# Designs tried in a protein design run: peptides against a protein of PDB entry 1EBD. Part 13

Target 1, 138 residues: chain A of PDB entry 1EBD
Amino acid sequence: KASYEGKVAAEAIAGHPSAVDYVAIPAVVFSDPECASVGYFEQQAKDEGIDVIAAKFPFAANGRALALNDTDGFLKLVVRKEDGVIIGAQIIGPNASDMIAELGLAIEAGMTAEDIALTIHAHPTLGEIAMEAAEVAL

## One batch from the design tools (peptide; aimed at target 1 A19 V23)

Design b2_p14_3 (made by RFdiffusion4)
Pose (drawn by RFdiffusion4):
Structure b2_p14_3 (pose): chain A 138 residues (1-138), chain P 14 residues (1-14)
Amino acid sequence: as target 1 above (138 residues)
Amino acid sequence: APVTGKRNVKLPVH
């Protein structure tokens, strides 16, 4: 957040019609099962008055997570029911800090669960859980 | 649509 604004400030000073414009910022916590979040939590969304569905997919089902032998965790997609647009995501499990980037790019650009579900992911990887979760969302 | 972020916010500059 600080670095982004740093650029916006200098650009505005120079005359560039720069402004602060992002839909979300990811936050990561390096706990044992590291966790990452971006966008709305399922509760914040409905408290905001939004009809949102939530899809939750477990690492226990992913093959790479079984190989890593760390199966405690999940990925959650908060999706606007009215248009399938993803507005929040939460990952708890190995490499959540890295996996968060895909869901983050999707939120920033206004992509849908289908956009992600129709994207072929690597197998066997953790990042593909997002593919399976969006499939669940659909 | 509401966001957890910010949209077209101008920063004060001198």

Design b2_p14_3_s1 (made by RFdiffusion4, then SolubleMPNN; from b2_p14_3, 6 letters changed)
Fold by OpenDDE base, seed 1:
Structure b2_p14_3_s1 (fold): chain B 138 residues (1-138), chain A 14 residues (1-14)
Amino acid sequence: as target 1 above (138 residues)
Amino acid sequence: MKVPGERGVKLPVE
């Protein structure tokens, strides 16, 4: 957020037309385990009257996390039931700070859980957990 | 199940 707002401000000062109009602003905490979030939390969506599926997959079931001996946490997708569109994601676990970028892109593009579930992820990778969580939402 | 061309991502049209 702040770094991106700083870039937009610098572009505006330089006389370039620039605007911030994004649905998906990531938030990251570089703890151990890392925490990352983008878009809606499940409770925020419910408080706004959005009917959602909260699809959760644990790092303890991810082949790369097992190979790294770093299996704490999970990925959660917040999926709108009406159309299957991903409206939020939370990651607690290894590489959460980088893996949130795929889900930020998916939200900005208006992608569905089916779009991620049908995308081939490299095996074994930490990022494969996004595909597994998307399959839970189907 | 979506088929090719029905994904949420808009591909460039030639």
Scores: peptide ipSAE 0.024, ipTM 0.538, DockQ to the pose 0.030
OpenDDE base, seeds 2, 3, 4, 5: peptide ipSAE 0.028, 0.012, 0.017, 0.016; ipTM 0.507, 0.423, 0.458, 0.426; seed 2 fails the geometry check

Design b2_p14_3_s2 (made by RFdiffusion4, then SolubleMPNN; from b2_p14_3, 6 letters changed)
Fold by OpenDDE base, seed 1:
Structure b2_p14_3_s2 (fold): chain B 138 residues (1-138), chain A 14 residues (1-14)
Amino acid sequence: as target 1 above (138 residues)
Amino acid sequence: MKVPGERGVKLPVS
């Protein structure tokens, strides 16, 4: 967030139009396993009266995670029931800090779980777990 | 179910 805001400021100083206008800001903890989050947590959405599906998929069922012998954790998508739009995501597990970027993009673009479920992910990859979680939400 | 071109990305497919 601070880095992005700094970039916006630098561009403005350089004479280029720029503004801070985003929906989702990622939060990352570089622990072992890594933790990453963007958008709503399930309980936050519920507290605001948003009817959501919490779709969870474990790294223990991910082919790349198995191959790496690093299977702790999961990916969770928070999906608005009325239209299937992804409004949040949490990842605990290998490479969570980088994997959260795909989901940040999806949230910023107003994409649905179906959009991710129908996007081909390379096999075998850790990122494939996003597709699996999206399928759970359908 | 969506088909290519219906996922918020403009591609030359229908």
Scores: peptide ipSAE 0.028, ipTM 0.544, DockQ to the pose 0.026
OpenDDE base, seeds 2, 3, 4, 5: peptide ipSAE 0.026, 0.017, 0.027, 0.018; ipTM 0.505, 0.505, 0.546, 0.501

Design b2_p14_3_s3 (made by RFdiffusion4, then SolubleMPNN; from b2_p14_3, 6 letters changed)
Fold by OpenDDE base, seed 4:
Structure b2_p14_3_s3 (fold): chain B 138 residues (1-138), chain A 14 residues (1-14)
Amino acid sequence: as target 1 above (138 residues)
Amino acid sequence: MPVPGERGVRLPVE
């Protein structure tokens, strides 16, 4: 039930043309699961002719999510292929509303997937999913 | 949309 509602919420976030001049403004929906987005969606990047990697990591593989018994959803990084720069992120899952801030910072700073993959995240945390998704993008 | 980190996109300081 929750995973379907989270998918619909993420699709609703994706379906509103945010006519906002700033790529790094977070959009959050406090649903169950929570949904958060910053920067490009994969389809928006493709529609603009940007060649991207969509790196996805599931909360079902995150040690903290397992310990919380809250494993619905995933993190997705949208990474520009030419230089590895993170241009967007989407989170559906536990603490998505707070976790999006790290990825907002990464996008604003022009960080790469390698920069996130080489950043030590505390174990076990939900935040490790950003590192795991960044490793998938390499 | 403007991509952050491309030369010339400084966000306006509020």
Scores: peptide ipSAE 0.019, ipTM 0.469, DockQ to the pose 0.090
OpenDDE base, seeds 1, 2, 3, 5: peptide ipSAE 0.016, 0.014, 0.013, 0.010; ipTM 0.447, 0.422, 0.401, 0.424

Design b2_p14_3_s4 (made by RFdiffusion4, then SolubleMPNN; from b2_p14_3, 5 letters changed)
Fold by OpenDDE base, seed 5:
Structure b2_p14_3_s4 (fold): chain B 138 residues (1-138), chain A 14 residues (1-14)
Amino acid sequence: as target 1 above (138 residues)
Amino acid sequence: MPVPGERGVKLPVE
């Protein structure tokens, strides 16, 4: 957030048209387990009157998480029902701080849950959980 | 069946 706001402020000071896209700004807490979020939480979307699907997949069902013996938490996608566009994501679990970047990119690009579900993720990886959560949203 | 990126409409920037 602060680094991105600093960039936008610098662009504005330089006289360039700059828009702040708050939807694609990640938030990370380096706890154990790690917590990461980008875009809408499910409740925020509902409070704004957006009809959403909250697709959740647990790390306990991820092959890499099992191999690491680190299976606490989940990935959640917040998907707009009308068009399947991903508008938010939350990760609680191993490597959440880095894994949120894929979902930040997906949200910034206006990708759908189907776009992620059709993207090949390497096996076995923690990143597969994004694909699995996207499949739940379909 | 659509492939990745065929449905991508960039979200409106706030």
Scores: peptide ipSAE 0.030, ipTM 0.585, DockQ to the pose 0.048
OpenDDE base, seeds 1, 2, 3, 4: peptide ipSAE 0.016, 0.008, 0.014, 0.023; ipTM 0.428, 0.422, 0.410, 0.471; seed 3 fails the geometry check

Design b2_p14_4 (made by RFdiffusion4)
Pose (drawn by RFdiffusion4):
Structure b2_p14_4 (pose): chain A 138 residues (1-138), chain P 14 residues (1-14)
Amino acid sequence: as target 1 above (138 residues)
Amino acid sequence: SLPTPVLAEHRPFS
């Protein structure tokens, strides 16, 4: 957040019609099962008065997570029911800090569960859980 | 515990 604004400030000073414009910022915690979040939590979304569905997919079902032998964790997609647009995502499990980037880019650009579900992911990887979760969302 | 992310912010800079 600081670096982004740093650029916006200098650009505004120079005359560039720069402004602060992002839909979300990811936050990562390096706990044992590292966790990452972006966008709305399922509860925040409803409390905001939004009809949102949430899809939750476990690492216990992913093949790479079984190979890593760390199966405690999940990925959750908070999706606006009215248009399938993803507005928040939470990942708890190995490499959540890296996996968060895909869901983050999707939120920033206003993509849908289908947009992600129709994207072929690598197998066997953890990043593909997002594919399976969006499938669940659909 | 899950961290709280920073949500949307849209504003001109001064």

Design b2_p14_4_s1 (made by RFdiffusion4, then SolubleMPNN; from b2_p14_4, 7 letters changed)
Fold by OpenDDE base, seed 1:
Structure b2_p14_4_s1 (fold): chain B 138 residues (1-138), chain A 14 residues (1-14)
Amino acid sequence: as target 1 above (138 residues)
Amino acid sequence: PLPVPTLAERRAVT
């Protein structure tokens, strides 16, 4: 039930046009599970003719999420194939509202999936799921 | 061109 409501909430966030002055305006829904998004959705990038990799990693494979018994959802990176630049991210799961800030910073700085994959994340944390999703994009 | 050097680019110079 919650995972379906979270998916619908994340898809509803997709409909807002980004204001011209920031590439990465975060959108958050404080549901259970939480939903957060920044930058492009996969379909928005495709509709604009951007060739993308959608790298997805589930919280069910995250060591901290397992230890918390809160493993619903996933992180998705939207990565431009031409140069590996992260152009969007979506998180459905525990602490999504705070974890989206790392990915907002990465998008505004023009970082690649490789930059995130090569960054050491603390183990075990929820935040290391960003590194795991970035490794899927390589 | 990327607006800043990537972490991979920084590590390749060291």
Scores: peptide ipSAE 0.032, ipTM 0.569, DockQ to the pose 0.019
OpenDDE base, seeds 2, 3, 4, 5: peptide ipSAE 0.031, 0.032, 0.027, 0.027; ipTM 0.583, 0.579, 0.526, 0.489

Design b2_p14_4_s2 (made by RFdiffusion4, then SolubleMPNN; from b2_p14_4, 8 letters changed)
Fold by OpenDDE base, seed 3:
Structure b2_p14_4_s2 (fold): chain B 138 residues (1-138), chain A 14 residues (1-14)
Amino acid sequence: as target 1 above (138 residues)
Amino acid sequence: MLPVAELREVRPVE
């Protein structure tokens, strides 16, 4: 957020037309385990009257997390039931701060859980958990 | 915690 607002302000000062777009702002906490979120939480979507499925996959079932002996936490997708569109994601676990960018892109692009489930992820990787969570949403 | 801006516009997927 603040870095993007700073860029927009610099472009405006330079005489270039610029606008702030706030569609999918990631939130990250660099704790152990790391926490990351983008878009809706499941409860926020429900409070707005959006019918959602929350698909959750644990790092304890991820092959790379097992190989690293770092299996705490999970990935959660918040998927709109009407059309399968991903409207939010949360990650608690290894590399959550970097992995949230894929899911931020998916939300910005209007991708479905099927789009992620059909995307080939390298095996074994931490990022493969996004595909596994997307399969749970189908 | 950096402020989460609420997703105010889910772009309509055609």
Scores: peptide ipSAE 0.011, ipTM 0.360, DockQ to the pose 0.133
OpenDDE base, seeds 1, 2, 4, 5: peptide ipSAE 0.009, 0.006, 0.009, 0.011; ipTM 0.348, 0.314, 0.372, 0.375

Design b2_p14_4_s3 (made by RFdiffusion4, then SolubleMPNN; from b2_p14_4, 8 letters changed)
Fold by OpenDDE base, seed 1:
Structure b2_p14_4_s3 (fold): chain B 138 residues (1-138), chain A 14 residues (1-14)
Amino acid sequence: as target 1 above (138 residues)
Amino acid sequence: ELPVPTLREVRAVE
């Protein structure tokens, strides 16, 4: 947030039209395991009357996490049932602080769970867990 | 619905 607002301010000072226009603000806690979130939590969506699926996939089933011996936690996608649009994501586990950026991009672009499921992820990577969670949401 | 338009929605109007 602050870095993005600072960039917008610098662009405005330079005479470039720029605005703070974003939907998804990432939140990260650099704990062990790391915690990251972007967009809606499942309960927040439900409290607003949005019918959602919460698709969860564990790092214990991820090939890279197994190879790293770091399999604690999971990725959760919050998907709007009406149209399959990703409206939130939470990651607890290895590299959560960096992996949340893909999901922030997906939310900002109005991507569906199908868009993520059809995106080829490199094997073996921690990032494949986003694809696996997206497949659960289909 | 999301509380604001996505970047995809904004770009479709521009």
Scores: peptide ipSAE 0.027, ipTM 0.490, DockQ to the pose 0.092
OpenDDE base, seeds 2, 3, 4, 5: peptide ipSAE 0.026, 0.016, 0.025, 0.020; ipTM 0.544, 0.420, 0.568, 0.438

Design b2_p14_4_s4 (made by RFdiffusion4, then SolubleMPNN; from b2_p14_4, 8 letters changed)
Fold by OpenDDE base, seed 3:
Structure b2_p14_4_s4 (fold): chain B 138 residues (1-138), chain A 14 residues (1-14)
Amino acid sequence: as target 1 above (138 residues)
Amino acid sequence: MLPVPELREVRAVE
């Protein structure tokens, strides 16, 4: 957030039009486990009257997380029920700060849970948990 | 169906 707002401010000072999309900006906490979020939380979507499914998959079921002995937390997708479009994602767990970028791209592109579920992820990786959570949303 | 633009908080600086 603050780094991107600083870029927008610098562009404006330089006389270039610029914009900030606050929904597309990831929020990251570098804790142990790491926490990352992009787009809507499930409750925020509900408060705005969006009918959503919250698809959750645990790192305890991820093959790479098991191999690393780092299985705390989960990935959650917030999916709009009407069209299957991903409108938010949250990760608590290993590598959450980097893994949120894939889901940020998916939200910006207007991708569905099916688009992620049909995307081949390398096995075993932490990243394949996005595919597993997308399959829960189908 | 909310249009994709309604799922965004955009602040423009002109």
Scores: peptide ipSAE 0.009, ipTM 0.340, DockQ to the pose 0.202
OpenDDE base, seeds 1, 2, 4, 5: peptide ipSAE 0.007, 0.007, 0.006, 0.008; ipTM 0.333, 0.361, 0.330, 0.343; seeds 1, 4 fail the geometry check

Design b2_p14_5 (made by RFdiffusion4)
Pose (drawn by RFdiffusion4):
Structure b2_p14_5 (pose): chain A 138 residues (1-138), chain P 14 residues (1-14)
Amino acid sequence: as target 1 above (138 residues)
Amino acid sequence: AASAEFVLGGRTTA
């Protein structure tokens, strides 16, 4: 957040019609099962008055997570029911800090669960859980 | 625990 605004400030000073414009910022916590979040939590979304569905997919079902032998965790997609647009995501499990980037880019650009579900992911990887979760969302 | 945050897809042009 600080670095982004740093650029916006200098550009505004120079005359560039720059402004602060992002839909979300990811936050990561390096706990044992590292966790990452972006966008709305399922509760914040409804409390905001939004009809959102939430899809939750476990690492226990992913093959790479079994190989890593760290199966405690999940990925959650908070999706606007009215248009399938993803507005929040939460990952708890190995490499959540890296996996969060994909869901983050999707939120910033206003993509749908289908957009992600129709994207072929690597197998066997953890990042593909997002594919399976969006499939659950659909 | 440690933590971090950053901006993805930040748009600076109005």

Design b2_p14_5_s1 (made by RFdiffusion4, then SolubleMPNN; from b2_p14_5, 4 letters changed)
Fold by OpenDDE base, seed 3:
Structure b2_p14_5_s1 (fold): chain B 138 residues (1-138), chain A 14 residues (1-14)
Amino acid sequence: as target 1 above (138 residues)
Amino acid sequence: PASAEWVIGGRTVA
């Protein structure tokens, strides 16, 4: 948010039209394992009366994570039951800080769990975990 | 496992 606002401010000073408009703001904790989140947490959605599916998949079942000997944690998708739209995501595990960007894009674009499930991810990669979690949500 | 850095939108917070 701060970095993005700085960019907008710089563009405005330079005379370029620019605006700040957020749908989802990523939050990252650079710990071991890393933690990242974007959009709704499951409980936040429930508190607002949104009926959701919390689809969770562990890194322990991810081929790349196994190869890296770094299998702690999971990826969680928060999916609205009514239409299957992804409204939030949380990652605890290897490379979470970078992996959250794909899911931020998905949320910004209004994608469904099916969209992610049907997107081919390279094998073996940590990113496959997003596809696996999406399949759980179906 | 102890040190952590919180970042939002590319800015380090605490």
Scores: peptide ipSAE 0.041, ipTM 0.577, DockQ to the pose 0.118
OpenDDE base, seeds 1, 2, 4, 5: peptide ipSAE 0.035, 0.034, 0.034, 0.031; ipTM 0.592, 0.564, 0.568, 0.577

Design b2_p14_5_s2 (made by RFdiffusion4, then SolubleMPNN; from b2_p14_5, 4 letters changed)
Fold by OpenDDE base, seed 3:
Order: sequence, then structure tokens, then C-alpha cells
Structure b2_p14_5_s2 (fold): chain B 138 residues (1-138), chain A 14 residues (1-14)
Amino acid sequence: as target 1 above (138 residues)
Amino acid sequence: AESAEWVIGGKTTA
């Protein structure tokens, strides 16, 4: 956020029109396992009266996680029921700090769970868990 | 297995 604001400010000083618009700001904790989040938590959505599906998939069922012997945790997608749009995501597990970027992009672009479910992910990778969680939401 | 750190949009808090 601060880095992005600095870029906007520099452009304004240089005489170019600039605007700041925040949609999905990621939060990361570099613990073991790592934790990452972007957009709504399930409870936040419910508190605002948004009817959501919480689609959860465990790393214990991910092929790459098994091969790495690092299967703790899960990925959770928060999906708005009325249109299937992804409005939040949380990851607890291996490589969460990097994997959250895909989901941040999806939220920024207004993608649906179906969009991710139909996106081919390389095999075997930790990233496949996003596709698996999206399928749960369908 | 490592020191925990918190990062939000480029801001780091150890």
C-alpha cells in the first residue's frame, strides 16, 4: 500500500494524472506454516449481510504438498452465492505468501470460482489447491 | 521454524 502510494505521488509530482484505488490488499505472516489473506474473511462477509460459500480444501490432499512432506493447513475461498464471484481468500500452508497473489488478482478482476476451476494449473504444484477449492464452490 | 514477520502491502512488521 505505502509503496503504491509512493508511486502515485511521484507521478503526480511529475505532472501526470494519478489516482489511488484499493480493492484487495494482501496480508502475510511468514510463520510455519505461512498465513496469507486477501479480501473478505467469511465472518466479515456474513456480518455485512453477504450470503457466501466458504470453499475449503486441505493441503493434505495436494500432490505436491504430499511430495514435500508439508501438508499442514488449507486454502479457503469466500465466494458470493448470488453470482459466484470470489470476494476473499485465506491460505494457511506451504508457500502461502506467494500463492496469495493469484487470488488477489482474481478478486481485483472480479473473477468467479468457475474461472479459477476452469484454469489449468501445472501438475504437480501447490497452486493446484486454488483450483481444487474453486471446484468445491461450484 | 523461522522468525515470524507481518507484511501488508509492502509494509513489514517483525
Scores: peptide ipSAE 0.024, ipTM 0.480, DockQ to the pose 0.115
OpenDDE base, seeds 1, 2, 4, 5: peptide ipSAE 0.024, 0.020, 0.020, 0.023; ipTM 0.494, 0.527, 0.474, 0.467; seed 2 fails the geometry check

Design b2_p14_5_s3 (made by RFdiffusion4, then SolubleMPNN; from b2_p14_5, 6 letters changed)
Fold by OpenDDE base, seed 2:
Structure b2_p14_5_s3 (fold): chain B 138 residues (1-138), chain A 14 residues (1-14)
Amino acid sequence: as target 1 above (138 residues)
Amino acid sequence: AASSSYVIGGKTVA
C-alpha cells in the first residue's frame, strides 16, 4: 500500500496523471512456512453476507512441492458463489510471498475461478496450485 | 519460524 501510494505521488510530482485506486492489498509474513494473503478471508466475506466457496488445495498434492520436499501448507481461494469471482486468497507454504501476486492480479482484475482454472500453468511449478485450487471452486 | 517479518503492500510492519 505505502509503496503503491508513493509511486502514485512520484508520478504526480513528475506531472503524470495518476490516482490511488486499489482493491486488493497483499500482506506477507516471511516466516517458515511463508504466509500471504490478499482480499477477503472466508469469514470476513461471510460476516458481510457474501455467499462464498472456500477452495483449498494442499502443497502436499503439488508435484513441485513434493520434489522440493517442502509440502507444508495450502492455497485457499475465496470465491463469490454468485458469479465465481475471486475475492480473496490465502497461501501458506513455499514461495507464498511471490505466488500471492498472481492472485492479487486476479482479484484486482475481477477474474473468476474459471479464468485461473483455464490458464495454463507451467509444469512442474508451485504456481500450478493456484490452478488446482481454482478447479476445486468450479 | 526461522524468519519473521510482516509486509503489507511492500511496507514493512513488523
Scores: peptide ipSAE 0.030, ipTM 0.572, DockQ to the pose 0.116
OpenDDE base, seeds 1, 3, 4, 5: peptide ipSAE 0.038, 0.029, 0.039, 0.029; ipTM 0.585, 0.548, 0.586, 0.588; seeds 1, 4 fail the geometry check

Design b2_p14_5_s4 (made by RFdiffusion4, then SolubleMPNN; from b2_p14_5, 5 letters changed)
Fold by OpenDDE base, seed 5:
Structure b2_p14_5_s4 (fold): chain B 138 residues (1-138), chain A 14 residues (1-14)
Amino acid sequence: as target 1 above (138 residues)
Amino acid sequence: AESEEWVIGGRTEA
């Protein structure tokens, strides 16, 4: 498992993740603000000829982020246009290191932006930004 | 200025 995960991670870092057989390996930088990524970056997908929607939603528009006075950054979903499947996600902002887990799960499960958009996220929470970004992708 | 810790798949890489 570790060797397999390492291979996938190396491929992702190199900018050549597999679109079919990838495992969503999260990468987290514990900084202020936190940074987290899983799956494709938008440019990686484009470089591989994948037609994607980059759906971005700012923490400045998130109710919990506003309440916490921590509104820097955004959540970005990389969504394959042909089928709406989420193939990547990036988060810069509060609690990004934990929030990336939901999107890693979504990618591993082959979920679509619609799946996330139709998943109830509690209000007000940081997590509902994933739902908001998913709605942007629709 | 900023302290950073990099993790891949739950493993500390740096």
Scores: peptide ipSAE 0.042, ipTM 0.589, DockQ to the pose 0.120
OpenDDE base, seeds 1, 2, 3, 4: peptide ipSAE 0.040, 0.039, 0.037, 0.039; ipTM 0.571, 0.577, 0.503, 0.573

Design b2_p14_6 (made by RFdiffusion4)
Pose (drawn by RFdiffusion4):
Structure b2_p14_6 (pose): chain A 138 residues (1-138), chain P 14 residues (1-14)
Amino acid sequence: as target 1 above (138 residues)
Amino acid sequence: SLPVVREGLVGEPV
């Protein structure tokens, strides 16, 4: 957040019509099962007065997570029911800090569960859980 | 102050 604004400030000073414009910022916590979040939590979304569905997919079902032998965790997609647009995501589990980038790019650009579900992911990887979760969302 | 078109959510710990 600080670095982004740093650029916006200098650009505004120089005359560039720069402004602060992002839909979300990811936050990561390096706990044992590292966790990452971006966008709305399912509860924040409804409390905001938004009809949102939430899809939750477990690492226990993913093959790479079984190989890593760390199966405690999940990925959650908070999706606007009215248009399938993803507005928040939470990942708890190995490499959540890295996996969060895909969901983050999707939120920033206003993509849908289908946009992600129709994207072929690597197998066997953890990042593909997002594919399976969006499939669940659909 | 910086101009703001929009400021989204900063993620929170889970």

Design b2_p14_6_s1 (made by RFdiffusion4, then SolubleMPNN; from b2_p14_6, 5 letters changed)
Fold by OpenDDE base, seed 5:
Structure b2_p14_6_s1 (fold): chain B 138 residues (1-138), chain A 14 residues (1-14)
Amino acid sequence: as target 1 above (138 residues)
Amino acid sequence: PLPVKREGIVGQPL
């Protein structure tokens, strides 16, 4: 957030058109397990009157998480029901701090749960959980 | 609806 706001401020000072898009700004807590979020939480979307699907997939069902013996937590996608667009994501689990970047990119690009579900993720990886959560949203 | 699974690249397990 602060680094991105600093970049946007520098661009504005330089006379370039710039806007802060807060939708795709990640938040990370480097705890054990790690916590990461980008875009809407399910409750925030509901409070704004957005009809959403909250698609959740547990790390306990991920082959890489099992191989690492680190299966705590889940990935959650917040998907707008009208068009299937991903508007938020939350990850609690291994490598959440790095894995949130894919979902930040997906939100910035206006991607759907179908776009993620149809993206080949390497097997077995932690990142594959994004594809599994996207399949739950369909 | 669930997506139709396709074959990956050669050597990529599904």
Scores: peptide ipSAE 0.019, ipTM 0.569, DockQ to the pose 0.019
OpenDDE base, seeds 1, 2, 3, 4: peptide ipSAE 0.014, 0.012, 0.012, 0.013; ipTM 0.395, 0.444, 0.390, 0.427

Design b2_p14_6_s2 (made by RFdiffusion4, then SolubleMPNN; from b2_p14_6, 5 letters changed)
Fold by OpenDDE base, seed 5:
Structure b2_p14_6_s2 (fold): chain B 138 residues (1-138), chain A 14 residues (1-14)
Amino acid sequence: as target 1 above (138 residues)
Amino acid sequence: ALPVKREGIVGQPL
């Protein structure tokens, strides 16, 4: 947020047309395990009357997490039921702070759970959990 | 319906 707004301000000062054009702002807590979120939480979407699927996949089922002996937590996708669009994501687990960037991109681009499910993730990686959670939403 | 995984890129394991 602040860095992006600072960039927009710098572009405006430089005389370039620039606007704040974002849908989602990531939030990260560098705890152990790490916590990251972008877009809607499931309850926020429900409180706004959005019908959502909360697709959750545990790190305990991820091959890379098992190999690292770091299997605490999960990834959750918040998917709008009407069109399958990802409107939020939460990650508690290894590398959550970096992994949230993929889901931030997906939300900003208006991607669906199908788009993520059909994206090839490298095996074995922590990132595969995004694909697995997307498959749960289908 | 769950998607069927396609073939990966060359050198990408499934």
Scores: peptide ipSAE 0.019, ipTM 0.549, DockQ to the pose 0.019
OpenDDE base, seeds 1, 2, 3, 4: peptide ipSAE 0.009, 0.019, 0.009, 0.012; ipTM 0.447, 0.460, 0.409, 0.426

Design b2_p14_6_s3 (made by RFdiffusion4, then SolubleMPNN; from b2_p14_6, 5 letters changed)
Fold by OpenDDE base, seed 2:
Structure b2_p14_6_s3 (fold): chain B 138 residues (1-138), chain A 14 residues (1-14)
Amino acid sequence: as target 1 above (138 residues)
Amino acid sequence: ALPVKREGIVGEAI
């Protein structure tokens, strides 16, 4: 957030037309395990009256996480039930701080769980967990 | 994909 706002502010000061237009703002905590979030939490969506599917996949079932001996946590997708659009994601686990960028892109682009499920992820990678969680949402 | 409303979706403001 702050780095993006700094770019917009610098452009405005330079006399360039610029605006802050946020669709989804990521949040990252560089803990062990790492925590990352973008878009809606499941409860936030429910509190706004959005009917959602919460699709969860554990790192303990990911081949790369097993190979790294780092299997704590999960990825959760928050999917709008009416159209399958991804409106939020949470990751607790290895490399969550970088992995959230794919899901931020998906939300910003208006992608569905099907779009992620049909995207080929390299095997074995931590990134496959996004595909697996998307398959759970179908 | 269907269009998503630009509602300023924020998990946490960082």
Scores: peptide ipSAE 0.023, ipTM 0.478, DockQ to the pose 0.227
OpenDDE base, seeds 1, 3, 4, 5: peptide ipSAE 0.021, 0.012, 0.009, 0.018; ipTM 0.495, 0.401, 0.408, 0.470; seed 4 fails the geometry check

